Peptides against a protein of PDB entry 3OIQ. Designs and how they scored, part 116

Target 1, 212 residues: chain A of PDB entry 3OIQ
Amino acid sequence: KNRIFVSSSKDFEGYPSKAIVPVQFVALLTSIHLTETKCLLGFSNFERRGDQSQEDQYLIKLKFKDRGSERLARITISLLCQYFDIELPDLDSDSGASPTVILRDIHLERLCFSSCKALYVSKHGNYTLFLEDIKPLDLVSVISTISTKSTNSSKHSSSELISECDLNNSLVDIFNNLIEMNRDEKNRFKFVKLIHYDIELKKFVQDQQKVL

## One batch from the design tools (peptide; made by RFdiffusion4, then SolubleMPNN)

Design b1_p23_2_s2 (from b1_p23_2, 11 letters changed)
Fold by OpenDDE base, seed 4:
Structure b1_p23_2_s2 (fold): chain B 212 residues (1-212), chain A 23 residues (1-23)
Amino acid sequence: as target 1 above (212 residues)
Amino acid sequence: FSLSYNEVLKLSDEEKFSLVPLP
């Protein structure tokens, strides 16, 4: 089956009540939930959804069934945190407890863009997204990608174009949503509060704000 | 990191759908 690009987590409302569908999306990492029994990653595009939280629009489950899958989940979390420079709470090695990591609101401190491949799995109208693959995206590369596409409507092959267009459109939509959140005085999100807020990001946001 | 289609098929319904919302 071809992998479906998902622009909105609302798309899942139209999905079959009993299916397994390979999907792909791009979103910001918003939460990490690693316990003794589960590993979840929260992602969001920050689409406005009435009174619903804009966080964790994509709740992705990692396989966490056996010691091998648990180890893989912990390594995945460690590598993501290392890539995004996320400080994990000191895993108190001395307590003999399995390391618990609960991080929320990651997007308030760091823009952690991620391209995710997942399996949509549904039964009886309920669904779960299982992580197949995650690619962290560098913010400089994201900014560059958005900035360059505004000029080159060059006719590349139809199938590669769709995926690249979908990715870039979703990245633009995320930034537009973040700009709206930044403009809202009631919203906790502010670009100037990002730990990695630099001149490049500042300039990019200022230039995007002129188009919106 | 690939959860294969075949590995998902082997999961119980409980393992599939026990999404406790993040508290």
Scores: peptide ipSAE 0.284, ipTM 0.833, DockQ to the pose 0.193; fails the geometry check
Fold by OpenDDE base, seed 3:
Structure b1_p23_2_s2 (fold): chain B 212 residues (1-212), chain A 23 residues (1-23)
Amino acid sequence: as target 1 above (212 residues)
Amino acid sequence: FSLSYNEVLKLSDEEKFSLVPLP
């Protein structure tokens, strides 16, 4: 079956009540929930949903059933956190207690853009997204990709199953949503509070704000 | 990476659909 690109987590409301559908989306990492019994990653595009929270719009479950899957989940989290410069407690501590990691509101400190492949799994109208693959995206590369959308795409790498248009549209939508959140005095999100807020990001945000 | 189509089919309904609320 072809993988479906998902631009909104509302798309799942129209999905079959009993299915397994391979999906892909781009979103910001918002939460990490690792306990002794489960591993969840929260992602969001910050799409406006009336009175609903804009965090964790994509709740992704990692397989966490046996020692092998638990280890793979921990390695996945460690590698993501290393890539995004997120401090974690030592997950390999010989103390025999599995470390608990609960991180929330990650987007308030770091823009952790991620391309996720997941399995949508539904039964009786309930669904779960299971992680298949995750690719962290570099913020400089995201900014450059959005900024160059007006100049001839040099034919780089025919191997990503997503249309370049779908990826770029989702990245633009996320930034537009973040700009709206930054303008809202009631919203906790502010670009100037990001740990990695630099001159490049500042300039990019200022230029995007003139178009909105 | 964490789950194949065939592995999903082997999960119980509880393992699939336990929406543990985020605390």
Scores: peptide ipSAE 0.282, ipTM 0.832, DockQ to the pose 0.160
Fold by OpenDDE base, seed 2:
Structure b1_p23_2_s2 (fold): chain B 212 residues (1-212), chain A 23 residues (1-23)
Amino acid sequence: as target 1 above (212 residues)
Amino acid sequence: FSLSYNEVLKLSDEEKFSLVPLP
């Protein structure tokens, strides 16, 4: 089955009540939930959903069934946090307690852009998204991609049937949503509060704000 | 990284759909 690009997590409301559908989306990492029994990643594109929280619009489950899958989940979390410069509480504490990590509102401190491949799995009208793959995206690369609108299809990624346009549109939509959140005085999100807020991001946001 | 299509098929309904406590 071809992988479906998902621009909104509302698309899942129209999905079959009994299916397995490979999907891909781009979103910001908003939460990490690692316990003894579960590993979850929350993502959002910050699409407006009325008065509902804009966090965790995509709740992604990692396989966490056996020692091998648990280890893989922990390594995945560690690598993501290392990439995004997220401080984890010491996962290696010599106390034989399984490290518990609960991080929320990650987007308030860091823009953690991620391209996620997942399996939509439904039964009896309930669904779960299982992580297949995650690619962290560099913010400078995201900014450059949006700014250049470069029709430079470098012919070398011919194997992923996902339109480069769908990725770029989703990245633009996320930034537009963040700009709206930044303009809202009631919203906790502010670009100037990001740890990595630099002159480049400032300029990019200012230039995007003139187009909206 | 974490799950192939074939591995998801082998998961129990509880493993698939157990209420994730919203953090």
Scores: peptide ipSAE 0.284, ipTM 0.834, DockQ to the pose 0.191; fails the geometry check
Fold by OpenDDE base, seed 1:
Structure b1_p23_2_s2 (fold): chain B 212 residues (1-212), chain A 23 residues (1-23)
Amino acid sequence: as target 1 above (212 residues)
Amino acid sequence: FSLSYNEVLKLSDEEKFSLVPLP
């Protein structure tokens, strides 16, 4: 089955009430929920949804049903947090208590861009997104990708072009939404509060703000 | 990585749809 690129988590409202559909999206990591019984990752594009929270628009479930899948989930979280410089409690503690990790509002401190592959699984109109794969994206690489594609429509292959255009459009949309959030005095998000706020990000945001 | 199509088919409905809302 072809993987569908998803630009909005609203797209799932039109999806079949009983299906398994491979999907892909790009979003910011907003939450991590690891307990004894579940592992969830929250992602958002920060699309405006009226009065609804803009966080966790994509709630992704990791398989967490046996010691092998639990270990894989913990390793996944550790590697993701290591990539984004997110401090975690030690997950390998030999103390027979499984460490609980509940992180929220990750986007307020770090822009954790992630390309996610998931299985949309539905029954009776309810759905769950199961993580198949996650690729963390480097912020410098995201900024460079947005900045270079505005000038070079280079003719690469049509199938890679669609996925690459979809990725670029979603990255631009996320930045536009973050710029709007940054302009809103009521919004907690501010670029200057990011731990990794540097001259490059500052310049990029200032240049994008002139186009909006 | 975390779940394959064939693994999803083996999950119970409870395992699939027990999304306890994030508190």
Scores: peptide ipSAE 0.280, ipTM 0.833, DockQ to the pose 0.178

Design b1_p23_2_s3 (from b1_p23_2, 10 letters changed)
Fold by OpenDDE base, seed 4:
Structure b1_p23_2_s3 (fold): chain B 212 residues (1-212), chain A 23 residues (1-23)
Amino acid sequence: as target 1 above (212 residues)
Amino acid sequence: FSLSYKEVLKLSEEEKFSLVDLP
């Protein structure tokens, strides 16, 4: 089956009640939930959904059923946190208890853009997203990618099943949503509160704010 | 990460399909 690009987690409301569908999306990492029994990653594009929480719009499960899968999940979390400079609570607590990591609202301190491949699995109308692959995206690379597309609608028919257009449109939509959140005085999100807020991000946000 | 479709099917049989069970 071809992998489907998902621009909104609302797309899953129209998905079959009993299916397995390979999907891909781009979103910001919003939460990490690692316990003794489960590993979940929350992602969001911050699409407005009425009164629904804008965090964790994509809840992705990592396989966490045996020592091998648990180890792989922990390594995945460690590598993601290392890539995004997310401080993990010391996983090396000398107490032989499996380290518990519960991080929320990651987007308030760091923009952790991620390209995710997942399996949509539904049964009886409910679904679960299982992580297949995750690629962290560098913020400078994201900014550059958005900035360069404003001029070249060149139909590069790259045979990749997911158009470079879909990825870029989703990245633009995320930034637009963040700009709206930043403008809302009631919203906790502010670009100036990001730990990595630099001159490049400032300039990019200022330039995008003039177009919106 | 390649979850085989067989593993995903097994996972789906064993999981209570609830997105909402974030405590």
Scores: peptide ipSAE 0.030, ipTM 0.651, DockQ to the pose 0.163
Fold by OpenDDE base, seed 3:
Structure b1_p23_2_s3 (fold): chain B 212 residues (1-212), chain A 23 residues (1-23)
Amino acid sequence: as target 1 above (212 residues)
Amino acid sequence: FSLSYKEVLKLSEEEKFSLVDLP
């Protein structure tokens, strides 16, 4: 089956009650939940959903059933956190207790853009998303990609089956949602509170705010 | 990361589709 690009986690409400569908989305990493028995990653595009929390709109499970899958999950989390400069407790401590990692509200400190491949698995109308692949995206590259939408299709044939349009539209939508959150005095999200808030991000946000 | 269809089915049978309230 072809992989489906998903622009909203609401799309899953229309999915079959018993299916396996390969999906792909881009979102911000919002949470990490690693315990002795489970590993979950939360992602959001911050789409407005009435009174519902904008966090963890995409809850992704990592396989966590045997020592091999547990090790792979821990390595995956470690590599993501290294890429995004997220401090983790040492996951390899010689103390036979696997460290518990519970991180929330990651987007309040760091914009961790991620392209995720997952399996949508439904049974009896409920679904789970299982991680197949994750690609962290560099913020400078994201800003550049959004800013250059008006000049030169240099055909860098990224062999990624996503339409470049779908990725770029989702990235724009995420930034627009973040700008709206930043304008809301009741929202905890503020660009100026990001650890990596620099002159480039400031300028980009200011320029996007003039179009919205 | 490749889950076989059989592994995905087994995962879906063993998982209670509890909304895991992130604690």
Scores: peptide ipSAE 0.029, ipTM 0.676, DockQ to the pose 0.127; fails the geometry check
Fold by OpenDDE base, seed 1:
Structure b1_p23_2_s3 (fold): chain B 212 residues (1-212), chain A 23 residues (1-23)
Amino acid sequence: as target 1 above (212 residues)
Amino acid sequence: FSLSYKEVLKLSEEEKFSLVDLP
C-alpha cells in the first residue's frame, strides 16, 4: 500500500472506521509523555482549529508492551532529545525507577521539525497512530529548503512517493501558522523566546512575514 | 521501526482505541 502524505490531522476524520493506513506527515514536536506504561509523542502543524489548543494535533503512540519495545521507545526519546538539545533525566539509570518524562509546549522553546511515518489504525470509529519512523529535521535545512523552492527540481529523488512539493508546502504552512501565532498577542508562542533564536531565523521570519 | 502487519493487528486488538487524552 502506498504511504499517504497527511497535511492535516483533520484528514483522519474522513478515514475508514476500520482500517490500517500507512501515513506520513511533517510537524513540530510539541510534547513527550514517557511513563512506566506508555510512550506518546505529540506533534502539531498549528493549523487553526477555532479556540482549541493547537498543540498535540498528531498524538503518536510508541509500542510499549515488553522490555524490547520499552527499550526501543526510551532510545527513540533519548535520540530525539539529543538531536533537539532537549534536557532529559538519564533514561538508562540502573535505579529501578523507570524515569518518567512529561514535556509539554516544546515548541515554545524549540522548533523541533520532524518527518514522521506512522500507521493509522482504526477500530470502532476511533483511531490510533503508531510510530513507524521519525526523522528529525535540522532547522537550517528547513529554512534553506523553503527559501530555495523555485530552482532545484532535481529530477533524481522520484523514488520517494511523497512529492518534495507536499513536504515543502507543509513546512511553509507550519511557518505561516507560527508567524500568525507570533502576531497574536494572546498566543504564548513568540519567535524571540526560542532558545535557538538567531539572526538567520530572525531574517527568515522577517522575509516570510512580507509575503503574508 | 516497521511494525509487521501481524504486530499491527495484535496492537489493534489489545489497544483500547480511547482518545489518548494526554493527562
Scores: peptide ipSAE 0.029, ipTM 0.656, DockQ to the pose 0.157; fails the geometry check
Fold by OpenDDE base, seed 2:
Structure b1_p23_2_s3 (fold): chain B 212 residues (1-212), chain A 23 residues (1-23)
Amino acid sequence: as target 1 above (212 residues)
Amino acid sequence: FSLSYKEVLKLSEEEKFSLVDLP
């Protein structure tokens, strides 16, 4: 089965009540929930959904059923947090208590762009998204990708069935949503509050704001 | 991190498809 690119988490409302569908999306990491019994990642595109919370629009489960999968989940979280400079409590602390990590609203401090491959699994009308793969995206690379209208389809990445266009459109949509949130005085999100807010991001946001 | 289709089916059978409200 071909992997489906998902532009909105609302697309899942139209999905079959009993299916397994490989999906891919791009979103910002918004939450991490690691306990003794589960590992969840929250992601969002910050699509306007009326008065509903814009965080955790994609709730992704990591396999967490045995010591091997638990270790893999912890390593995955550690590597993601290292990549995004997210401070975690020491997950390897020899204190026999499994470290609990609950991070929320990550997007208020860091723009953690992530390309996710997941399995949509539904039963009885409910669904779960299981993480298959995650690629963290560098913010400078995201900005460059949006700024350079991709006229150069370098034909060499022929193996990813998902169009470079779908990725780029989703990245643009996320930035547009963030710009709208930044303009809203009631919204907690502000670009100037990001820890990594630099001259490049400032310039990019200012240039995008002129087009919106 | 490729879960086999069989492993995903098993996980989906073991999981209560509760929308885990983030507590």
Scores: peptide ipSAE 0.037, ipTM 0.669, DockQ to the pose 0.156; fails the geometry check

Design b1_p23_2_s4 (from b1_p23_2, 9 letters changed)
Fold by OpenDDE base, seed 2:
Structure b1_p23_2_s4 (fold): chain B 212 residues (1-212), chain A 23 residues (1-23)
Amino acid sequence: as target 1 above (212 residues)
Amino acid sequence: FSLSYNEVLKLSEEEKFSLVELP
């Protein structure tokens, strides 16, 4: 089955009530929930959904059923947090208590762009998204990709069935949503509060704000 | 990294659909 690119988490409302569908999306990491029994990643595109929370629009479950999968989940979280400079409590602390990590509103401090491959799994109208793969995206690379209307389809990544256009459109939509949130005085999100807010991001946001 | 299609098929219904309530 071909992998489907998902531009909105609302697309899942139209999905079959009993299916397994490979999907891919791009979103910001918003939450991490690691306990003794589960590992979840929250992502969002910050699409306007009325008065509903814009966080955790994509709730992704990691396999967490045995010591091997638990270890892999912990390593995955550690590597993601290292990549995004997210401070975690020591997951390797020799205190025989399984480290619990609960991080929320990650997007208020860091823009953690992520390309996710997941399995949509549904039964009886309920669904779960299982993580297959995650690629963290560098913010400088995201900014460059949006700024350079990539007319240069370098033909060499022929193996990813998902159009470079779908990725780029989703990245633009996320930034547009963040710009709108930044303009809203009631919204907690502000670009100037990001730990990594630099001159490049400032300039990019200022230039995008002139187009919106 | 975490799940293949074939591994998801082997998960229990509880493992698949246990309420992903974020506390």
Scores: peptide ipSAE 0.253, ipTM 0.830, DockQ to the pose 0.207
Fold by OpenDDE base, seed 3:
Structure b1_p23_2_s4 (fold): chain B 212 residues (1-212), chain A 23 residues (1-23)
Amino acid sequence: as target 1 above (212 residues)
Amino acid sequence: FSLSYNEVLKLSEEEKFSLVELP
């Protein structure tokens, strides 16, 4: 089956009650939940959903059934956290207790853009998203990608099966949602509180705010 | 990376649909 690009986690409400569908989305990493028995990644595009939390709109389960899958999950988390400069406790401690990692609200400190491939698995109207693949996206590259679509289709053929349009529309939507959150005095999200808030991000946000 | 279509089919119902209460 072809992989479906997902722009909203609401799209899953229209999905079959018994299916396995390969999906792909882009979102911000919002949470990491690693225990002895489970591994989860939370993602959000911060789409407004009435009174529902804007966090963890995409809850992605990693396979965590055997020592091999557990090790792969831990390596995946370590590599993501290294890429995004997220401090983790040492996952390889010689103490035979697997460290518990519970990180929430990651987006309040760091914009961790990620392209995720997952399997949508449903039965009896309930669904789970299982991680197939994750690609962290560099924030400078995200800003550049949004800014350059106003001028010159230089066909850098990224060999990724996503419509370059779908990816960029989702990145724009995420930034627009973050700008709205930043304008809301009740929202905890503020661009100026990001650890990596620099002159480039400041300028980009200021320029996007003039269009909204 | 972590799961193929064939591996999903081998998961138990509990492994697929355990309500993950984020604490």
Scores: peptide ipSAE 0.255, ipTM 0.830, DockQ to the pose 0.160; fails the geometry check
Fold by OpenDDE base, seed 1:
Structure b1_p23_2_s4 (fold): chain B 212 residues (1-212), chain A 23 residues (1-23)
Amino acid sequence: as target 1 above (212 residues)
Amino acid sequence: FSLSYNEVLKLSEEEKFSLVELP
């Protein structure tokens, strides 16, 4: 089955009530929930949804059934947090208490762009997204990709079925949504509050703000 | 690397559709 690119988590409202559909999206990591019984990742593209919280628009479940899957979930969380420079309690602590990690509003401190592959699994009108794969994206690479899109229609490598156009359009949409949130005085998100806020990000945001 | 199509098929209905309540 071809993997479907998802631009909005609202797309799932039109999905079959009983299906297994491979999907892919790009979003910002917003939350991490690791407990003794579950592992969840929250993501958002910050699409406007009225007065609802814009966090956790994509809630992804990791398999957490047995010691092997639990270990894989913990490794996945550790690697993501290492990549994004997110401080975690030591997950390898020999203290027989499984460390609980609850992080929320990650996007307020760090822009953690991620390309996610998931299985949409539905029954009885309810669905769950199961993580298949996650690729963290470097912010400098995201900025460069958005900035260069205007010039290089390089016709090369139509071999990844997900159009580079869809991925890049979603990255632009996320930045546009963040710019709107930054302009809203009621919104807690501010670019200047990001730990990694630098001259490059500042310039990029200023240049994007002129197009909006 | 966490779930293949074949692994999802092996999950119980409760594991598939337990309401993902955020705490």
Scores: peptide ipSAE 0.250, ipTM 0.830, DockQ to the pose 0.198
Fold by OpenDDE base, seed 4:
Structure b1_p23_2_s4 (fold): chain B 212 residues (1-212), chain A 23 residues (1-23)
Amino acid sequence: as target 1 above (212 residues)
Amino acid sequence: FSLSYNEVLKLSEEEKFSLVELP
């Protein structure tokens, strides 16, 4: 089956009640939940959904069934946190308990753009997203990608099943949503509170704010 | 990374549809 690009987690409301569908999306990492029994990653594009929480719009389950899958999940979390400079609570608690990591609201301190491949698995109207692959995206690369495409609607028919346009549109939508959140005095999100808030991000946000 | 289509087919119904709630 071809992989489907998902621009909104609302798309899943129209999905079959009994299916396995390979999907891909781009979103910000919002939460990490690693316990003894489960590993979950929360992602969001911060799409407005009425009174629904804007965090964890994509809740992705990692396989966490056996010692091998648990180890792989822990390595995945460690590598993501290393890539995004996320401080993990010391996994070296001398108590031989499996390290528990519960991080929320990651987007308030760091913009962790991620391209995710997942399996949508549904039965009886309920669904679960299982992680197949994750690619962390560098913020400078995200900014450059958005900035360069505003001018060249050149139909590069790259035979990749997901149009480079879909990725870019989703990245733009995320930034637009973040700009709206930043403008809202009631919203906790502020660009100036990001640990990595630099001159490049500042300039990019200022330029995007003039278009919105 | 973590789960192939074939591995999903091998998951129990409980593993597939256990409540994916963040506490």
Scores: peptide ipSAE 0.250, ipTM 0.831, DockQ to the pose 0.211; fails the geometry check

